# Ledger of designs, part 115: peptides against a protein of PDB entry 3NZW

Target 1, 212 residues: chain A of PDB entry 3NZW
Amino acid sequence: TTTLAFRFQGGIIVAVDSRATAGNWVASQTVKKVIEINPFLLGTMAGGAADCQFWETWLGSQCRLHELREKERISVAAASKILSNLVYQYKGAGLSMGTMICGYTRKEGPTIYYVDSDGTRLKGDIFCVGSGQTFAYGVLDSNYKWDLSVEDALYLGKRSILAAAHRDAYSGGSVNLYHVTEDGWIYHGNHDVGELFWKVKEEEGSFNNVIG
Target 2, 222 residues: chain B of PDB entry 3NZW
Amino acid sequence: QFNPYGDNGGTILGIAGEDFAVLAGDTRNITDYSINSRYEPKVFDCGDNIVMSANGFAADGDALVKRFKNSVKWYHFDHNDKKLSINSAARNIQHLLYGKRFFPYYVHTIIAGLDEDGKGAVYSFDPVGSYEREQCRAGGAAASLIMPFLDNQVNFKNQYEPGTNGKVKKPLKYLSVEEVIKLVRDSFTSATERHIQVGDGLEILIVTKDGVRKEFYELKRD

## One batch from the design tools (peptide; made by RFdiffusion4, then SolubleMPNN)

Design b2_p18_6_s2 (from b2_p18_6, 7 letters changed)
Fold by OpenDDE base, seed 2:
Structure b2_p18_6_s2 (fold): chain B 212 residues (1-212), chain C 222 residues (1-222), chain A 18 residues (1-18)
Amino acid sequence: as target 1 above (212 residues)
Amino acid sequence: as target 2 above (222 residues)
Amino acid sequence: PFVPVRFWSFGSFTLPRP
């Protein structure tokens, strides 16, 4: 798995692959590793598939309850804290989760929190999470600027996941791409890695390690 | 060290069509190298046009199916006989599975039915409740033999239009019920040839708007 | 040999770099 999120002048880019594995078995190439909690809040998934799906769905319910009770959207800080507190209660039980909670509130602006099953909760501007994270960082860190255009930022997110899909056996399938703004998240499509790879290779003249 | 789990073998397969869905399973039940039964159905009509199979450790599978059937029953009691939708069923099954997160049901679960738009739906679950809606899924002992075949024949993976130098993919299209049944039969006959834990019989449950019908075919008994 | 039922995984991960 490779997931990433980064803040830039235009908001947040979130990009994830779609491969699930069971050992050496490719269980699925089409898994959705982003949960759309509300129109302004996303969660990403790495680690145990069920752990992530179950608890991030649960998180969604908690966020909705907050909205109903408080008559306002939950903050990204609070949402991530709910999840962090939950997984911390299960510390040592064997949960496996590497998540990013990404969203926008008027109070916080565009915000990213990293939350994992060890109880770590980090606010930051750039995170790559998963077995392919280092590959994604290689591309992302090399090209990241705060002043990226939306178009360039979207491409960078997509391109970083592609790099990880290329080098990480546990990443692949497709790239799901999101742009989060003050108006909410926008889904920017599902990009099959096979097609995307050849397109990028041709357009960039990159991936010259592949002869085919 | 005591192992609470067994492995009863078998294989299951779900394929969604446009306005139907199929869930099939062999009827062989084994322990180690011994055949316990040549006809032990593992695909069940659970009501509300939902069919379900939980393949792996049969004791766990049976328990899970029973719990789900009971869940359907209580859903009706609590919600004025409202039909349980396939997506809601999937969520419910997730909770059943994840409720035993730390002592999991040792099964691969597949359900099939129609979504609220009348389109065929197949949902697949891992042992602890991760789930995904797919057009097709193989589970169980011979899943590794069948799933690549389904990738090729249902989702047309690695198929291209002739004469396009691999530039034009074969377009996706729904398969007819007859075509799906052919694929299912070919899958299981092939799996039976190459896997000792698959064989004896093939039970196919077909879900349409008119309900669930069953078909049975003999498989090799060796 | 038996093919075990396995959990689905979204890969392993480490703590993010600063």
Scores: peptide ipSAE 0.280, ipTM 0.796, DockQ to the pose 0.850
Fold by OpenDDE base, seed 5:
Structure b2_p18_6_s2 (fold): chain B 212 residues (1-212), chain C 222 residues (1-222), chain A 18 residues (1-18)
Amino acid sequence: as target 1 above (212 residues)
Amino acid sequence: as target 2 above (222 residues)
Amino acid sequence: PFVPVRFWSFGSFTLPRP
């Protein structure tokens, strides 16, 4: 798995692969590793598939309850804290989660929190999470600027996941791409790695380690 | 350390069509190399046009299916006999599975039915409740033998339009019920030839708007 | 060529298995 999120002048880019594995077995190439909690809040999934799906769905319920009780959307900080507190209660039980909670509120603006099953909760501008995270960082860090255009930022997110899919055997399938703005998240499609790789290679003249 | 789990073998397979869904399973039940039964059905009609199979450790599978059937019953009690939708069923099964997150049901679960638009639906679950809606899924002992075949024949993976130099993929399209049944039969006959834990009989449950139909076919009994 | 029932994973993370 490779997931990433980064803040820039235009909001947040979220990009993830879609491969699920069970050991050496490719269980699926089409898994959705982004949970759309609400129109303004996203959760990413790395680690145990069930742990992430179950608890981030649960998180969505908690966020909705917050909205009903407080008559206001939950903050990204609070949402991520709820999840963090939950996994901390299960510390040592064997949960496996590496998640990013990404969203936009009027109070916070565009915000990203990293939350994992070790109890770590971090606020930041750039995170890559998963077995392919270092590959994604290699591309992302080399090209990241705060002042990226939306178009360039979307491409960078997509391109970073592609790099990870290329090098990480546990990443692949497709790239799911999101742009989060003050008006909420926008889905920017599912990009099959098999097609995307050759397109990018041709257009960039990259991936010269592969002949074709 | 004590292993509380057994493995009763077998294989299951779900395929969604446009207005139908199929869930099939062999009827062999085995422990190690000993055949316990040549006809032990593992695909069940759970009501509300939902069929379910939980393949792996049979004791766990049976328990899970029973719990789900009870869930359907209580859903009717609580909601004035409202039909449980397939997506809601999937969510419920997730909770059943994840409720035993730290002592899991040792099964691969597949359900099939029609979604609220009348389209065929197949949901597959890992032992602890991760789930995905798919067009097809094989589970159990011979899943590794069948799934690549389904990739090719249901999802048309690695198939291209002739004369396009591999640039145009074969378009996705729904298969007819007859085509699906053929694929299922070919899958299981092939799996039976190459896996000792698969064989004896094939039971296919077909879900349409008119209800659940069952078909049975003999498999090799070696 | 038996693939045992395993937990699905997103990445190289491991979960306890029976």
Scores: peptide ipSAE 0.269, ipTM 0.790, DockQ to the pose 0.291
Fold by OpenDDE base, seed 4:
Structure b2_p18_6_s2 (fold): chain B 212 residues (1-212), chain C 222 residues (1-222), chain A 18 residues (1-18)
Amino acid sequence: as target 1 above (212 residues)
Amino acid sequence: as target 2 above (222 residues)
Amino acid sequence: PFVPVRFWSFGSFTLPRP
């Protein structure tokens, strides 16, 4: 798995692959590793598939309850804290989760929190999470600027996942791409890695290690 | 070392069509190298036009199916006989599975039915409740033999339009029930030839708007 | 208790850099 999120002048880009594995077996190439908690809040998934799906869905319910009780959307800080508190209670039990909670509130603006099953909760501007994270960082760090255009930022997110999919056997399938703004998240499509790879190779003249 | 789980083998397969869904399973039940039964159905009509199979350790599978059937019953009691939708069923099954997260049901679960728009739906689950809606899924002993075949024949993976130099993919298309049945039969006959835990009989449950239909075919009894 | 090795995984991960 490779997931990434980064803040820039235009909001937040979230990009994830879609491969699930069971050992050497490719279990699926089409898994959604982003949960759409509400129109302004996303969660990403890495680690145990069931752990992530179950608890991030649970988180969604908690966020909805907050909205009903408080008559306003939950903050990204609070949402991530709920999840963090939950997994911390399970510390040592064997949960496997590497998540990013990304969203926008009027109070916070665009915000990203990293939360994992070890109890770590971090606020930051750039995170790559998963077995392919270092490959993604390689591309992302080389090209990241705060002042990226939305178009360039979207491409960079997509391109970083593509790099990870190319090098990490546990990443692949497709790239799911999101842009989060003050108006909420916008889904920017599912991009099959097979097709995307050749397109990028041709247009960039990159991936010259591959002949074809 | 004590192993609380058994492995009863078998294989299951789900394929969704446009307005139908199919869930099939062989009827062989095995332990180690001994055939326990040549006809032990493992695909069940659970009501509300939902069919279910939980393949792997049969004791766990049966327990899970019974719990789900009971869940359907109570859903009716609590919600004025409202029909349980396939997506809600999937969520419920996730909770059943994840409720035993630290001592899982040793099964690969597949359900099939129609979604709320009347389109065929197949959901597959890992042992602890991760799930995904898919057009097709093989589970069980011969899943590794069948799933790549389904990728090619249901989702048309690695197929291209002739004369396009591999530049144009074969378009996705819904398969007819007849075509799906053919694929299912070919899948299981092939799997039976190469896997000792698959064989004897094939039971296919077909879900349409008119209900659940059942078909049976003989497989190799080796 | 004993846990079977059949779980789906969304890969491994390490802590991100600050």
Scores: peptide ipSAE 0.281, ipTM 0.790, DockQ to the pose 0.530
Fold by OpenDDE base, seed 1:
Structure b2_p18_6_s2 (fold): chain B 212 residues (1-212), chain C 222 residues (1-222), chain A 18 residues (1-18)
Amino acid sequence: as target 1 above (212 residues)
Amino acid sequence: as target 2 above (222 residues)
Amino acid sequence: PFVPVRFWSFGSFTLPRP
């Protein structure tokens, strides 16, 4: 798995692959690793598929309850804290989760929190999470600027996941791409790696380690 | 040392069509090298046009299916006989599975039916409740033999239009029920030849808007 | 486990830590 999120002048880019594995077996190439909690809040998934899917769905319910009770959308800080507190209660039980909670509130602006099953909760501007994270960082860090245009930022997110899919055997399938702004998240499509790779190779003249 | 889990083999297969879905399974039940039964159905009509199979350890599979059937019953009691949608069924099964997160049902679960738009639907679950809707899925002992075949024949992976130098993919299209049945039969006959835990009989449940139909075919009784 | 049914995983990785 490779997931990433980063803040820039235009908001937040979130990009994830779609491969699930069971050992050496490719279980699926089409898994959704982003949960759309509400129109302004996303959660990403890495680690145990069921752990992530179950508890982030649960998180969604908690966030909705907050909205109903408080008549206001939950903050990214609070949403991430709920999840963090939950997984911390299970510390030692064997949960496997690496998640990013990304969203926008008027109070916070565009915000990213990293939460994992060890109890770590971090606020930051750039995170890559998964077995392919280092590959994604290689591309992302090399090209990241706060002042990226939305178009360039979207491409960079997509391109970083592609790099990870290329090098990480546990990443692949497709890239799901999101842009989060003050008006909410926008889904920017599913990009099959099999097609995207060759397109990018041709257009950039990159991936010269592969002949074709 | 006592191990609470067993492996009863078998294989299951689900394929969604445009306005139908199929869920098929062999009828062999085995422990190690001993055939326990040559006809032990593992694909079940659970009501509300939902068919289900949980393949792996049969005791766990049967327990899970029974719990789900009971869940359907209570859903009707609590919601004025409302039909349980396939997506809601999937969510419910997730909770059944994850409720035993730390002592899992050792099964691969597949359900099939029609979504709320009348389109075929197949949902696949891991042992602890991760699930995904797919066009096709093989599970069980011979899943590794069948799934690549389904990738090729249902989703047309690695197929290209002739004369295009591999630049134009074969377009995706729905398969007819007859085509799907052929694929299922070919899958299981092939799997039976190469896997000792698959054979004896093939039971196919076909879900349409008109209900669930069952078909049975003999497999090699080796 | 004894049963050849594996959990689905979204990768094997080392998570970032402070």
Scores: peptide ipSAE 0.279, ipTM 0.784, DockQ to the pose 0.629

Design b2_p18_6_s3 (from b2_p18_6, 6 letters changed)
Fold by OpenDDE base, seed 5:
Structure b2_p18_6_s3 (fold): chain B 212 residues (1-212), chain C 222 residues (1-222), chain A 18 residues (1-18)
Amino acid sequence: as target 1 above (212 residues)
Amino acid sequence: as target 2 above (222 residues)
Amino acid sequence: AFRPVQFWSFGSFTLPKP
């Protein structure tokens, strides 16, 4: 798995692969590793599929309850804290989660929190999470700037996941791409790695380690 | 080390069509190398046009199916006999599975039915409740033998339009019920040839708007 | 015998085996 999120002048880019594995077995190439909690809040999934899917869905319920009780959307900080507190209660039980909670509120603006099953909760501008994270960082860090255009930022997110899919055996399938703004998240499609790789290779003249 | 689990073998397979879904399973029940039964059905009609199978350790599978059937019953009690939708069923099964997250049901679960738009639906679950809606899924002992075949024949993976130099993928399309049944039969006959834990009989449950239909076919008994 | 029915994973993360 490779997931990433980064803040830039245009909001937040979220990009994830879609491969699930069970040991050496490719269980699926089409898994959705982004949960759309509400129109302004996303969660990403790395680690145990069930752990992530179950608890981030649960988180969605908690966020909805917050909205009902407080008559206001939950903050990204609070949402991430709820999840963090939950996993901390299970510390030592064997949960496996590496998550990013990404969203926009009037109070916070565009915000990203990293939350994992070790109890770590971090606020930041750039995170790559998963077995392919270092590959994604290699591309992302090399090209990231705050002043990226939306188009360039979307491409960078997609391109970083592609790099990870190329090098990480546990990443692949497709790239799901999101742009989060003050108006909410926008889904920017599912990009099959098999097609995307050759397109990018041709257009960039990259991936020369592979003979086309 | 305490090992409360057995392995009763077998294989299951789900395929969704446009307005139908199929869930099939062999009827062999085995422990190690000994056949316990040549006809022990493992695919069940759970009501509300939902069929379910939980393949692996049969005791766990049976327990899970019973719990789900009970869940359907209570859903009717609580919601004035409202039909449980397939997506809601999937969510419910997730909770059943994840409720035993730290002592899991040792099964691969597949359900099949129709979604609220009348389209065929197949949901698959890992032992602890992660789930995904898919067009097809094989589970159990011979899943690794069947799934690649389904990738190729249901999802048309690695197939291209003739004369396009590999540039145009074969377009996705729904298969007819007859085509699906053929694929299921071919899958299980092939699996039976290569896996000792698969064989004896094949039971296929077909879900349509008219209800659940059951078909049975003999498999090799060796 | 206990055959390997593994949990699905998003990445190389390991879950406790039953």
Scores: peptide ipSAE 0.333, ipTM 0.803, DockQ to the pose 0.321; fails the geometry check
Fold by OpenDDE base, seed 1:
Structure b2_p18_6_s3 (fold): chain B 212 residues (1-212), chain C 222 residues (1-222), chain A 18 residues (1-18)
Amino acid sequence: as target 1 above (212 residues)
Amino acid sequence: as target 2 above (222 residues)
Amino acid sequence: AFRPVQFWSFGSFTLPKP
């Protein structure tokens, strides 16, 4: 798995692969590793599929309850804290989760929190999470600027996941891409790695280690 | 040291069509190399046009299916006989599975039916409740033999239009029920040849808007 | 030994350094 999120002048880019594995077995190439908690809040999934899917869905319910009770969307800080508190209660039980909670509120602006099953909760501008995270960082860090255009930022997110899919055996399938703004998240499609790789290679002249 | 789990072998697969879905399973029940039964059905009509199989350790599978059937019953009691949708069924099964997160059901679960738009639907679950809707899924002992075949024949993976130098992919299209049945039969006959835990009989449940139909075919009995 | 009826995984991960 490779997931990433980063803040820039235009909001937040979130990009994830779609491969699930069971040991050496490719269980699926089409898994959704982003949960759309509400129109302004996303969660990403790495680690145990069921752990992530179950508890982030639960998180969604908690966020909805907050909205109903408080008549205001939950903050990214509070949403991430709910999840963090939950997984911390299960510390040592064997949960496996590496998550990013990404969203926009009027109070916070564009915000990213990293939350994992070890109890770590971090706010930051750039995170890559998963077995392919180092590959994604290689591309992302090399090209990241706060002042990226939305178009360039979207491409950078997609391109970083592609790099990870290329090098990490546990990442692949497709890239799911999101842009989060003050108006909410926008889904920017599913990009099959099998097609995207060759397109990018041709257009960039990259991936020259692979002969077409 | 005591191991509470067993492995009863077998194989299941689901395929979703445009307006139908199929869930099939062999009828062999085995422990190690000993055939316990040559006809032990493992695909069940659970009501509300939902068919279900939980393949792996049969005791766990049966328990899970029974719990789900009970869930369907209570759903009707609590919601004035409202039909349980396939997506809601999937969510319910997730909770059943994850409820035993730390002592899991040792099964691969697949359900099939029609979604609320009347389109074929197949959902697959890992042992602890991760689930995904897919066009096709194989589970059980011979899943590794069948799933690549389904990738090729249902999703047309690695197929290209002739004369295009591999530049144009074979377009995706729905298969007819007859085509799906042929694929299912070919899958299981092939799996039976190469896997000792698959064989004896093939039971296919076909879900359409008109209900659930069952078909049975003999497999190799060695 | 049992057949690999395994949990689905979204890979492993390493903690980001603060």
Scores: peptide ipSAE 0.334, ipTM 0.796, DockQ to the pose 0.785
Fold by OpenDDE base, seed 4:
Structure b2_p18_6_s3 (fold): chain B 212 residues (1-212), chain C 222 residues (1-222), chain A 18 residues (1-18)
Amino acid sequence: as target 1 above (212 residues)
Amino acid sequence: as target 2 above (222 residues)
Amino acid sequence: AFRPVQFWSFGSFTLPKP
């Protein structure tokens, strides 16, 4: 798995692969590793598939309850804290989760929190999470700047996941791409890694380690 | 060292069509190298046009299916006999599975039915409740033999239009019930030839808007 | 023989077998 999120002048880019594995077995190439909690809030999934799906869905319910009770959307800080508190209660039980909670509120603006099953909760501008994270960082860090255009930022997110998919055997399938703005998240499609790879190789002249 | 789990073998397969879904399973039940039964159904009609199989350790599978059937019953009691949708069923099964997260049901679960738009639906679960809706899924002993075949024949993976130099993929299309049944039969006959835990009989449950139909075919009895 | 019914993983780490 490779997931990433980063803040830039145009909001937040979220990009994830879609491969699930069970050992050496590719269990699926089409899993959704982003949960759409509400129109302004996303969660990403890495680690145990069931742990992530179950608890991030639960988180969605808690966020909805907050909205109903408080008549206001939950903050990214509060949403991430709810999840963090939960996994901390299970610390040592064997949960496996590496998550990013990404969203926009009027109070906070575009915000990213990293939350994992070790109890770590971090606010930041750039995170890559998963077995392919280092490959993604290699591309992302080399090209990131705050002043990226939306188009360039979307491409960078997609391209970083592609790099990880190329080098990490546990990442692949497709890239699901999101742009989070003040108006909410926008889904920017599912991009098959196979097709994307050859396109990028041709257009960039990259991936020269692969002849064809 | 005590092992609370057994392995009863077998294989299951789900395929979704346009307005139908199929869930099939062999009827062989084994322990180690001994055939316990040549006809032990493992695919069940659970009501509300939902069919279910939990393949692996049969004791766990049976327990899970019974719990789900009970869940359907109580859903009717609590919601004025409302039909349980396939997506809601999937969510419910997730909770059943994840409720035993730290002592899992040792099964691969597949359900099939129709979604709320009348389209065929197949959901697959890991032992602890991760799930995905898919067009097809093989589970059990011969899943590794069958799933790549389904990728090729249901989802048309690695198939291209002739004369396009591999640049145009074969277009996706729904398969007819007859085509699906053929694929299921070919899958199981092939699996039976190469896997000792698969054989004896094939039971296919077909879900349509008109209900659940069952078909049975003999497999190799080796 | 005990065949693995493996847990799905989003990453390199898989949950231990039962």
Scores: peptide ipSAE 0.335, ipTM 0.805, DockQ to the pose 0.327
Fold by OpenDDE base, seed 3:
Structure b2_p18_6_s3 (fold): chain B 212 residues (1-212), chain C 222 residues (1-222), chain A 18 residues (1-18)
Amino acid sequence: as target 1 above (212 residues)
Amino acid sequence: as target 2 above (222 residues)
Amino acid sequence: AFRPVQFWSFGSFTLPKP
């Protein structure tokens, strides 16, 4: 798995692969590793598939309850804290989760929190999470600028996941791409890695280690 | 050493069509290398046009199916006989599985039915409740033999239009019920040839707007 | 213990042993 999120002048880019594995078996190439909690809040999934799906869905319910009780959307800080507190209660029980909570509120602006099953909760501008994270960082860190255009930022997110899919055996399938603004998240499609790879190679003249 | 789990073999297969869904399973039940039964059904009609199979350790599978059937009953009691949708059923099964997160059911679960738009739906689950809606899924002993075949024949993976030099993929299309049944039969006959835990009989449950239909075919009894 | 079915993972995370 490779997931990433980063802040830039145009909001937040979120990009994830879609491969699930069971050992050496490719269980699926089409898994959704982003949960749409509400129109302004996303969660990403890495680790145990069931742990992530179950508890991030649960988180969505808690966020909705907050909205109903307080008559206001939950903050990204509070949403991430709820999840962090939950996984901390299970510390040592064997949960496996590496998640990013990404969203926009008027109070916070565009915000990203990293939360994992070890109890770590971090606010930041750039995170890559999963077995392919180092490959994604290699591309992302080399090209990241705050002043990226939306188009360039979307491409950078997609391109970083592609790099990870190429090198990490546990990443692949397709790239799911999101752009988060003050108006909410926008889904920017599913990009099959098989097709995307050749397109990028041709357009960039990259991936020269592969002879087409 | 305490080992509460067994493996009863078998294989299951789900395929979603345009306005139907199919869930099939062989009827062989084994322990180690001994055939316990040549006809032990493992695909069940659970009501509300939902069919279910939980393949792996049969005791766990049976327990899970019974719990789900009970959930359907209580859903009707609590919601004025409202039909349980396939997506809600999937969520319910997730909770049943994840409720035993630290002592899991050793099963691969597949359900099939129609979604709220009348389209065929197949959901597959891992032992602890992760799930995905798919067009097709094989589970059980011969899943590794069948799933690549389904990728090729249902999802047309690695198929291209002739004369395009691999530049144009074969377009996706829904298969007819007759085509799906042929694929299911071919899958199980092939699996039976290569896997000792698959054979004896094939039971296919077909879900349409008109209800659940069952078909049975003989397999090798080797 | 034998593993009739393996858990799904998103990444190289070690699956819970039965």
Scores: peptide ipSAE 0.340, ipTM 0.812, DockQ to the pose 0.296; fails the geometry check

